# Ledger of designs, part 70: peptides against a protein of PDB entry 6FBK

Target 1, 90 residues: chain A of PDB entry 6FBK
Amino acid sequence: EDTGVRVELAEEDHGRKSTIALRLWVEDPKKLKGKPKDNGAIEFTFDLEKETPDEVAQEMIESGFFHESDVKIVAKSIRDRVALIQWRRE

## One batch from the design tools (peptide; made by RFdiffusion4, then SolubleMPNN)

Design b2_p25_4_s3 (from b2_p25_4, 8 letters changed)
Fold by OpenDDE base, seed 1:
Structure b2_p25_4_s3 (fold): chain B 90 residues (1-90), chain A 25 residues (1-25)
Amino acid sequence: as target 1 above (90 residues)
Amino acid sequence: GKVRVIKLERIDGKLKVVEEREEEV
């Protein structure tokens, strides 16, 4: 599903670490309920063993990067990318 | 055009902005 929020690997994944580097940005703001404060991108590390997309998304909302009503769409965008990465690691 | 990129790191259990830069797209 096209969430309007794009998530890509910020660094090559060699499948050796439990952490991955991701880059997230809004590609289609019309799909968001709120207006993002910034039109840029966010780079962050995601721990495949210790973190969840929902928790990370919630933290981003709390930090003010997205509107509270968009927490689920942000979480989904992260989840979808993480799933693809994990599938590739298998 | 130029886009802003912020880098987050987990510090003491919380995501914090540790870097901000601009990149050409």
Scores: peptide ipSAE 0.694, ipTM 0.922, DockQ to the pose 0.900
Fold by OpenDDE base, seed 3:
Structure b2_p25_4_s3 (fold): chain B 90 residues (1-90), chain A 25 residues (1-25)
Amino acid sequence: as target 1 above (90 residues)
Amino acid sequence: GKVRVIKLERIDGKLKVVEEREEEV
């Protein structure tokens, strides 16, 4: 499903580290319940062993990057990308 | 146009903005 939120690798993944660099941004704001404040992107490191998409999404909500109503959309976007990356590592 | 890009890092277990820049789009 197209969540309207895009998540991509911010750097090449060699499959050697438990951490990956991700870049997240709103591609289609119409898919979100809340109104994005800007068209900016967020770059962050995700630890495949210690972090979860839901926790990271929740933190982003608490930090004010997204509306609380969009936590599931953000989490799903991260989860889908992480799952894809994990699959490619196999 | 330019878009805002922020970089987050985990500091003391919490995500914090450590960098902010603009990129051409």
Scores: peptide ipSAE 0.694, ipTM 0.921, DockQ to the pose 0.885
Fold by OpenDDE base, seed 5:
Structure b2_p25_4_s3 (fold): chain B 90 residues (1-90), chain A 25 residues (1-25)
Amino acid sequence: as target 1 above (90 residues)
Amino acid sequence: GKVRVIKLERIDGKLKVVEEREEEV
């Protein structure tokens, strides 16, 4: 599903670490209910063992990167990418 | 155009901005 939020690997994944480097940005702002403060991208590390997309998304909202109403959209975008990466590691 | 890129890292369990830059897209 096209969430309007794109998440990609910020670094090549060799499948050796429990963490992955991700880059997140809004590709289609019309998919979001709120307007992000910034049109930029966010780079961050995601711990596959300790973190969840929902928790990370919530923290991003609390930090003001996205509107409260878009937490599920952001979470889904992260989840979808993480799931794909995990699948490729198998 | 220029887009802002911020880098987050976990510091004391919280996501913090540790780097900001601009990239041409």
Scores: peptide ipSAE 0.694, ipTM 0.921, DockQ to the pose 0.879
Fold by OpenDDE base, seed 4:
Structure b2_p25_4_s3 (fold): chain B 90 residues (1-90), chain A 25 residues (1-25)
Amino acid sequence: as target 1 above (90 residues)
Amino acid sequence: GKVRVIKLERIDGKLKVVEEREEEV
């Protein structure tokens, strides 16, 4: 599904660490219910063992990066990318 | 144009902005 939110690796993943560097940005703002605080990109580390896409998305919204009604779409975007990375590591 | 990039890091269990820069796109 095209969520309008893009998530990519910010650094090459060698599959050696439980953490990965990600970059997230809005590619198609009309897919979101609310207007993001900024049209820039967010870089962050995601711990594959300790964090969940839902928790991270919720924190981003609480910080004001996205509208509250878009928590699910942001979480899905992160989840989908993380899943692809996990599958690639196999 | 220039795109703002914000870097977040876990500090005391919370996501905090630790860096802000602009990149040409």
Scores: peptide ipSAE 0.693, ipTM 0.922, DockQ to the pose 0.886

Design b2_p25_4_s4 (from b2_p25_4, 13 letters changed)
Fold by OpenDDE base, seed 2:
Structure b2_p25_4_s4 (fold): chain B 90 residues (1-90), chain A 25 residues (1-25)
Amino acid sequence: as target 1 above (90 residues)
Amino acid sequence: GFMKVFKLEKIDGKLVVVEEYLEEV
């Protein structure tokens, strides 16, 4: 599914840490709020063992980076990337 | 080209921009 939100690794993944650096950007800049709305990407750490995509996405909206209507697609995009990373680690 | 990246960190339960840099893409 093309959510219009892209999530990539912001670092090399050696499969040794539970935390990973991710980079997120949207195809439509209008979906961004705050400072990143100036055509930027968001970089954040994600704990593969302790955090969930939904919680992180919710934190992002509460912090003012996304509109409420986009929380689910942000969460899904993070989830999809995380799943792929975990798949590669197996 | 270059893409501006805003690095976030959680402080007091909120995500805040703590660093900005350019990434070559």
Scores: peptide ipSAE 0.673, ipTM 0.926, DockQ to the pose 0.710
Fold by OpenDDE base, seed 1:
Structure b2_p25_4_s4 (fold): chain B 90 residues (1-90), chain A 25 residues (1-25)
Amino acid sequence: as target 1 above (90 residues)
Amino acid sequence: GFMKVFKLEKIDGKLVVVEEYLEEV
């Protein structure tokens, strides 16, 4: 599903570590209820073993990067990318 | 073009911007 939020690898994934660097940005702001404070992307580390998309999305909301009502759409965007990465690692 | 990137780091359980740079798109 097109969440309007894009998530891509910020580094090459060799499948050797549980942490990956991701880059996230809004491609279609119309799909979000909140208004992005900046048109830039955010780069962050995601631990495939210790973190969940929902937890990370919540942290982003708490840090003021997204509106609280958009937590699920942000989480989904992360989840979708993480799933692809994990599938590739199989 | 270029896209501004904000690098985040978790400090005390909170995500904070620790670096900013431009990425060519």
Scores: peptide ipSAE 0.695, ipTM 0.927, DockQ to the pose 0.749
Fold by OpenDDE base, seed 4:
Structure b2_p25_4_s4 (fold): chain B 90 residues (1-90), chain A 25 residues (1-25)
Amino acid sequence: as target 1 above (90 residues)
Amino acid sequence: GFMKVFKLEKIDGKLVVVEEYLEEV
């Protein structure tokens, strides 16, 4: 699914640690709030063992980076990338 | 071109920008 939200690894994954650096950006700048609305990307750490895409997406909205209506799309984009990373680690 | 990257960190239960840099794209 093309959510309009891109999530990729911000570092090379050697499959050795539970925390990974991810980079997120949106194709439609109208979906961004705060500093990143200047056509920027968000880089953040995701703990594969302790965090969930839904929690992180909600935190991003509560912190003012996205509109509440986009929480599910952001969460899905993170989830899809995390799932792919986990698959590669198998 | 270049992409502006905003690096986040969780402080006091809130995500905040702690670093900004440019990445070549």
Scores: peptide ipSAE 0.672, ipTM 0.925, DockQ to the pose 0.686
Fold by OpenDDE base, seed 5:
Structure b2_p25_4_s4 (fold): chain B 90 residues (1-90), chain A 25 residues (1-25)
Amino acid sequence: as target 1 above (90 residues)
Amino acid sequence: GFMKVFKLEKIDGKLVVVEEYLEEV
């Protein structure tokens, strides 16, 4: 599903670490109810063992990167990418 | 073109921008 938010690896994944570097940015602003404060991508580390997309998305909202109403969209975008990465590791 | 990238780090339970740079896209 096209969330309007794109998430990609910010580094090559060799499947050795439990953490991955991700880059996230808005590709289609119309998919979001709110307007992000900054027009840019964010790069962050995601711990595959300790973190969840929902928790990370919530942290982003709390930090002011996205509107509260878009938490689920952001979470889904992260989840979809993480799932794909985990699949490739198998 | 170039995309502004904000590198985040979790500090004291909060995500904060620790670095900014331009990425060619």
Scores: peptide ipSAE 0.694, ipTM 0.926, DockQ to the pose 0.764

Design b2_p25_5_s1 (from b2_p25_5, 8 letters changed)
Fold by OpenDDE base, seed 4:
Structure b2_p25_5_s1 (fold): chain B 90 residues (1-90), chain A 25 residues (1-25)
Amino acid sequence: as target 1 above (90 residues)
Amino acid sequence: EVEIGEKVKEVEVNGKKFTVYELIK
């Protein structure tokens, strides 16, 4: 499903580190239940071994980037991108 | 296609840092 939220690598992934840099932004705000506070690209690190998309999404909510009702949409966007990265590493 | 612009702000929660950059479309 198209979440309306885009997640991309902020750096080239050589498949050597467990931590990667990601950038997340809203492409289609109509897909969200709430209105995001910002309209920029959020850059953050993601530890493939220690962190989960749900936990990071919740932290983004606590930071005020998205409405609490959109936590699952944000988490799914991160999860989908991480899955692609993991598949590419295999 | 998008281009990342200047740094807008930085937010930290529970030790997790989020850096916001301008989005240029």
Scores: peptide ipSAE 0.795, ipTM 0.947, DockQ to the pose 0.941
Fold by OpenDDE base, seed 5:
Structure b2_p25_5_s1 (fold): chain B 90 residues (1-90), chain A 25 residues (1-25)
Amino acid sequence: as target 1 above (90 residues)
Amino acid sequence: EVEIGEKVKEVEVNGKKFTVYELIK
């Protein structure tokens, strides 16, 4: 489903390391329940072996980027992109 | 591909760094 949140690679993935750089931004704010504090692209690393989309999303909430009610939307966006990246590595 | 602008701010929570950039496209 379209979460309204875009997540893309911030760097080329050569499939060599367990960490990847991602960028996340709101594409369709109407799909969010809250109003994001920022309107930019959030760049962060994601460890494919140690981190989970839900925990990273929660950290974004705690950072004040999104309303707590949107944690699952953010997490799903990250999860979907991560899954796609891992599938491409196969 | 989207165009990313200048860095707006940086936030760190529990050692996790989040860098916010201006979104141009």
Scores: peptide ipSAE 0.795, ipTM 0.947, DockQ to the pose 0.840
Fold by OpenDDE base, seed 2:
Structure b2_p25_5_s1 (fold): chain B 90 residues (1-90), chain A 25 residues (1-25)
Amino acid sequence: as target 1 above (90 residues)
Amino acid sequence: EVEIGEKVKEVEVNGKKFTVYELIK
């Protein structure tokens, strides 16, 4: 599913670390229920062993980046990218 | 493909840091 939110690696992944750097930004704002405050790329680390997409998405909302009604779509965007990264590591 | 520009701001919530960069394209 195209969430309208893109998540990409902010660094080359060699499959060595349990943490990865990601960048997230809105590609199609029409797919979001709320209106994001910023139009830039949000860079953050993601611990593949300790964090979950839902928790990080919630933190982004608490940070004021997205409306609370978009927590699931943001989480899905992160989840989908993380899944691809994990699959490529196998 | 997108191009990342300058750092716009940094936000920290519950110990997690989020850095916002300008999107050039």
Scores: peptide ipSAE 0.795, ipTM 0.947, DockQ to the pose 0.908
Fold by OpenDDE base, seed 1:
Structure b2_p25_5_s1 (fold): chain B 90 residues (1-90), chain A 25 residues (1-25)
Amino acid sequence: as target 1 above (90 residues)
Amino acid sequence: EVEIGEKVKEVEVNGKKFTVYELIK
């Protein structure tokens, strides 16, 4: 499903670290229920062993980047990208 | 394809750091 939110690697993944750098931005704002605070790219680290997409998405909400009603959309975007990265590592 | 521009701001919540960059589409 196209969430309208894009998530990409901010660095090359050599499959050696448990943490990766990601960048997230809104590609299609019409897919969101609320209006995003910013129109830029949000860069953050993601610990593949300790963090979950839902937790990180919630932190983004608390940071004020997205409306609380869009937490699941943001989480799904992160989850889908992380899954692809994990599959490539195997 | 997108191009990442200059740093706009930095936010930290519960020890989690988020850096916002200009997005050039």
Scores: peptide ipSAE 0.795, ipTM 0.948, DockQ to the pose 0.924

Design b2_p25_5_s3 (from b2_p25_5, 10 letters changed)
Fold by OpenDDE base, seed 1:
Structure b2_p25_5_s3 (fold): chain B 90 residues (1-90), chain A 25 residues (1-25)
Amino acid sequence: as target 1 above (90 residues)
Amino acid sequence: EVRVGELVKEVEVKGKVFKVYELIR
């Protein structure tokens, strides 16, 4: 599913750490229900062992980056990228 | 892939830091 939100590694992943650096940005704003506050790339760390896409997405909403109605689409974008990274690590 | 420029914003919520960089398109 094309969420209109892109997520990629902000640093090279050697599969050594449980934390990774991610970069998230809106590629197609028409896919969102609300209008994001910023037009830049949001970079953050993600703990593969302790954090979940839903929790991080909720934190982004609390930070004011996205409208509350878009929490699920943001979470899905993060989840899909994290899953891909995990699969490549195996 | 996307290129980023300068840091334009930094916010913290519940101990988690989010840094916003300008997009270079």
Scores: peptide ipSAE 0.814, ipTM 0.957, DockQ to the pose 0.850
Fold by OpenDDE base, seed 5:
Structure b2_p25_5_s3 (fold): chain B 90 residues (1-90), chain A 25 residues (1-25)
Amino acid sequence: as target 1 above (90 residues)
Amino acid sequence: EVRVGELVKEVEVKGKVFKVYELIR
């Protein structure tokens, strides 16, 4: 499903660390219920063993990046990318 | 994929840092 939010690796993944660097940005704002405050790419680390997409998405909402009504769509975007990365590691 | 420009914002919540970079489109 196209969430309108893109998530990619911010750095090359060699599959050696439990953490990865991700970059998230809005590609199609029409798919969001709220209006993002920023128009840039958000970069952050994601711990594959300790963090969850939902928790990180919630942190982004608390940071003011997205409207609270878009927490699930943001979480899904992260989850989908993380899943792909994990599949590639196998 | 997309290229990024300069760092324009940095936010920290519960010890987690989020860096915002300009989008180069």
Scores: peptide ipSAE 0.815, ipTM 0.957, DockQ to the pose 0.856
Fold by OpenDDE base, seed 2:
Structure b2_p25_5_s3 (fold): chain B 90 residues (1-90), chain A 25 residues (1-25)
Amino acid sequence: as target 1 above (90 residues)
Amino acid sequence: EVRVGELVKEVEVKGKVFKVYELIR
């Protein structure tokens, strides 16, 4: 599913750390219910052992990056990318 | 894939840091 939100690795993943660097940005704002505050790429670390996409998405909402109604679409975008990264590590 | 430019913002919430970079399209 195309969420309109893109998430990619911000650094090469050698599969050695439980933490990865991600970059998230809006590709298609029409897919979002709210209007994002910024028009840039948000970079952050994601701990594969301690964090969840939903928690990080919620933190982004609390930070004011996205409207509360878009928490699930943001979480899904992160989840999908994380899953791909983990599958590639297998 | 996308390229990023300069760091334009840095936000910290509950100990987590989010850095915002300019998008180059």
Scores: peptide ipSAE 0.814, ipTM 0.956, DockQ to the pose 0.876
Fold by OpenDDE base, seed 3:
Structure b2_p25_5_s3 (fold): chain B 90 residues (1-90), chain A 25 residues (1-25)
Amino acid sequence: as target 1 above (90 residues)
Amino acid sequence: EVRVGELVKEVEVKGKVFKVYELIR
């Protein structure tokens, strides 16, 4: 599914740490119900062992990056990328 | 592919930091 939100690694992943740096940005705003305040790329650390896509997405909502109606879209985008990264580590 | 430019914003919520960089298309 094309969520309109892109998530990529912000740094090389050597598979050594439980934390990874991610970069998230809106590629197609039409896919979102709300209008994000920023037009840039959001970079953040994601702990593969302690954090969840839903929690991080919720934090982004609380931070004002996205509207609450788009929390699931954001979470899915993060989840899909994280899953891909984890699969690649195997 | 997209590249990022300068840091334009930094937000912290519940101890987590989110840095916003401008997009270079």
Scores: peptide ipSAE 0.814, ipTM 0.956, DockQ to the pose 0.921

Design b2_p25_6_s1 (from b2_p25_6, 10 letters changed)
Fold by OpenDDE base, seed 2:
Structure b2_p25_6_s1 (fold): chain B 90 residues (1-90), chain A 25 residues (1-25)
Amino acid sequence: as target 1 above (90 residues)
Amino acid sequence: MSRFQKTLKVFDEEEKEAFKEEAEK
């Protein structure tokens, strides 16, 4: 499913640590219920052992980056990327 | 300090226009 939100590694992943650096941005704003005021990338670390995509997405909303109605689509975008990274690490 | 850092991302003009058009619908 195309969420319209893109998530990529912000650094090379050597699979040596539980934290990864991610970059997230809106690629297709029409997929979101909220209306983005501007574009740009959000950089952050994600702890593969301690954090969940849903919790991080909620934190982004609390920080004002997304509308509350888009929490699930943002979470899915993070989840899909994280799952891919974890798959490659195994 | 927030864990999230908003950074500049390089978009080409077509991407900028597409984003603007879709965001204004």
Scores: peptide ipSAE 0.309, ipTM 0.727, DockQ to the pose 0.110
Fold by OpenDDE base, seed 3:
Structure b2_p25_6_s1 (fold): chain B 90 residues (1-90), chain A 25 residues (1-25)
Amino acid sequence: as target 1 above (90 residues)
Amino acid sequence: MSRFQKTLKVFDEEEKEAFKEEAEK
């Protein structure tokens, strides 16, 4: 599904470590309930073993990057990318 | 320090205008 939020690897994944570098940005602001103030990429590390997309999305909300009403759409975007990365590692 | 680092992303002018129009309410 098109969430309007794009998540990509910020580095090549060799499947050797549990942490990966991700880059997230808004591609279609119409999909968000909140109005994005700025467009740009958010770079962060994600621990595939210890963290969940929902927890990281919530942390982004608390940091002021997105409106609270968009936590689920952000989490889904991260989840979809993480699932794809994990699939490639198998 | 935040674990999230905001970085610049380069968009062409057409993409910028499209984004502005779509974000406008």
Scores: peptide ipSAE 0.307, ipTM 0.726, DockQ to the pose 0.106
Fold by OpenDDE base, seed 4:
Parts: structure tokens; C-alpha cells; sequence
Structure b2_p25_6_s1 (fold): chain B 90 residues (1-90), chain A 25 residues (1-25)
């Protein structure tokens, strides 16, 4: 499923630490219920052992980056990328 | 330092307008 939100590694992942640096941005704003005022990338660290995509997405909402109605789509975008990263670490 | 660091992508003016137009639809 195309969420319209892209999430990628902001650094090379050597699989040595539980924290990874991610970069998230809107590629297709039509997929979101909210209307982004501007485009840009959000860089952040994600702890693979302690954090969940849903919690991080909620924090982004609280920080004003997205509308509350888009929490699920943002969370899914993070989840999909994290799952891919974990798969590649195996 | 905030948890989330916002960085602006370098877009030309045409690309910026296209994004705004698409976001408003």
C-alpha cells in the first residue's frame, strides 16, 4: 500500500545498535487527510527495541507535523520501513 | 535539541507550487 509518506535511513545501518536514524517526508500529499503546509524531511532516531511506530507517529502529531487523522498512515509508513530494516539485518 | 529535526528540501519554485497545488486538492 502506497501511503504517500516516505521513510528512509538517514545514515548507513551496520546493524550494530538498536537505534537508527530515519528521515520521513511526504511524497504524495493527496494520500493524507490533512494538508501539509510545506514539504520537507523530518529526521529522528528510532529505537528498534523500545519504541513503536504508533507512538512515534503520535509524537509527530503532537509536534504539529501532521493532522491527527493521519496518525495511522504515518505509523504505517514508519512500520513498513522499520520492518524492512529489521529484515535486512537478519 | 528537539526529537524531530525539520529540514527543508531544496525545490525549485515550480516544484514548490506543484506541491502546494496538490496538497490543496
Amino acid sequence: as target 1 above (90 residues)
Amino acid sequence: MSRFQKTLKVFDEEEKEAFKEEAEK
Scores: peptide ipSAE 0.307, ipTM 0.726, DockQ to the pose 0.108
Fold by OpenDDE base, seed 1:
Structure b2_p25_6_s1 (fold): chain B 90 residues (1-90), chain A 25 residues (1-25)
Amino acid sequence: as target 1 above (90 residues)
Amino acid sequence: MSRFQKTLKVFDEEEKEAFKEEAEK
């Protein structure tokens, strides 16, 4: 499913670290229930072993980047990208 | 300091206008 939220690697992944750098931005704001304030990218590190997409999405909401009603769609976007990265590492 | 860093992503003017229009629900 197209979430309207894009998540990409912000650095090359050589499969050496448990942490990866990600970049997240809204591509289609119509898919979100809340209204995006600004069209910019959010860069952050994600620990593949210790963190979950739901936890990180919740932190983004607490930081004011997204409305609370969009936590699941943001989490799904992160989850889908992380799953792809993990698949490529195997 | 927040773990999340807001950065400017380069969008062309057409994509920027489309985003603005779609954000106005």
Scores: peptide ipSAE 0.310, ipTM 0.727, DockQ to the pose 0.109

Design b2_p25_6_s2 (from b2_p25_6, 13 letters changed)
Fold by OpenDDE base, seed 3:
Structure b2_p25_6_s2 (fold): chain B 90 residues (1-90), chain A 25 residues (1-25)
Amino acid sequence: as target 1 above (90 residues)
Amino acid sequence: MSRFQKTLKVLNAEEKERLAEEAAR
């Protein structure tokens, strides 16, 4: 399912670190229940061993980047990208 | 300090086309 939220690596992944740099932005705001004010990308680090997509998504909500009703769609976007990254590391 | 850093707006194809058209005037 297209979440309308895109997540990409902000740096090359050599598979050596548990921490990766990610970039997240809204491609299709119609897929969200909330109304993002701008389409700027959000850059952040993600620890593949210690963090979960749901926890990070919740932090984004608390930071005011998304409405609480969109936490699951944001989490899914992160999860899908993280899963792909983990698969490529194997 | 927030772990999240907001960057410049990411333009889609439609927005890029609009800006290109405006610049061509």
Scores: peptide ipSAE 0.262, ipTM 0.661, DockQ to the pose 0.121
Fold by OpenDDE base, seed 2:
Structure b2_p25_6_s2 (fold): chain B 90 residues (1-90), chain A 25 residues (1-25)
Amino acid sequence: as target 1 above (90 residues)
Amino acid sequence: MSRFQKTLKVLNAEEKERLAEEAAR
């Protein structure tokens, strides 16, 4: 499913540490219920062992990056990318 | 401090092309 939110690695992943750097941005704002003002990317670290996409998405909402109604779509975007990264590590 | 850092706007292919065209003028 295309969430309209893109998540990519912000740094090369050597598969040696649990923490990775990610970059997240809105590719299709029509997929979101909220209306972000700018189209900048959000860079952040994600701990593959300790954090969940839902928790990180919730933190983004609390930081004002997205509307609360979009927490699940943001979380899914992170989850999908994280799953892909984990798959590549195996 | 927030763990999230807002960076520069991500440009799509069309926006990049427009910017390149403008720079070529």
Scores: peptide ipSAE 0.255, ipTM 0.655, DockQ to the pose 0.131
Fold by OpenDDE base, seed 4:
Structure b2_p25_6_s2 (fold): chain B 90 residues (1-90), chain A 25 residues (1-25)
Amino acid sequence: as target 1 above (90 residues)
Amino acid sequence: MSRFQKTLKVLNAEEKERLAEEAAR
């Protein structure tokens, strides 16, 4: 599923830490129900052992980056990238 | 402070093309 939200590694992943640096931005705003204010990338750390995509997405909503109706699509975008990163570590 | 830092402006393909055309004028 193309969420219209892109998530990439902000730094090289050496597979040594549980924490990774991610960059998230809207690639296709038409796929979101809400309208993001800015077309900028959000950089943040993600703990692969302690955090979930849903929790982080909800935190982004609370921070005002996305509309509440888009929490699931944002969470899915993070989840898909995290899953790929985890797969590469194995 | 928020863990989320909005740092970079990410341009889509259309925006990049527009800027390229503008620069070529």
Scores: peptide ipSAE 0.257, ipTM 0.661, DockQ to the pose 0.152
Fold by OpenDDE base, seed 1:
Structure b2_p25_6_s2 (fold): chain B 90 residues (1-90), chain A 25 residues (1-25)
Amino acid sequence: as target 1 above (90 residues)
Amino acid sequence: MSRFQKTLKVLNAEEKERLAEEAAR
């Protein structure tokens, strides 16, 4: 499912660290209730062993990047990318 | 500082380095 939110690696993944750098941005603002002020991206680290997409998404909402109603969309976008990264590590 | 850093979608090498340095502070 296209969430309208894109998540990519912000660094090369060598499969050695549990922590990875990610970049997240809105491709289709119509998928979100919020109105992004700009087309910027959010860069952040994600611990594959200790964190969940839902927790990180919630933290991102609390930081004011998205409306609370969009937390599940953001979380799904992170989850999908993380799953792909983990798949490549196997 | 927040773990989340808002920046441009496309960054050049210098911008990436600057943001990495700022994140390390």
Scores: peptide ipSAE 0.250, ipTM 0.653, DockQ to the pose 0.110

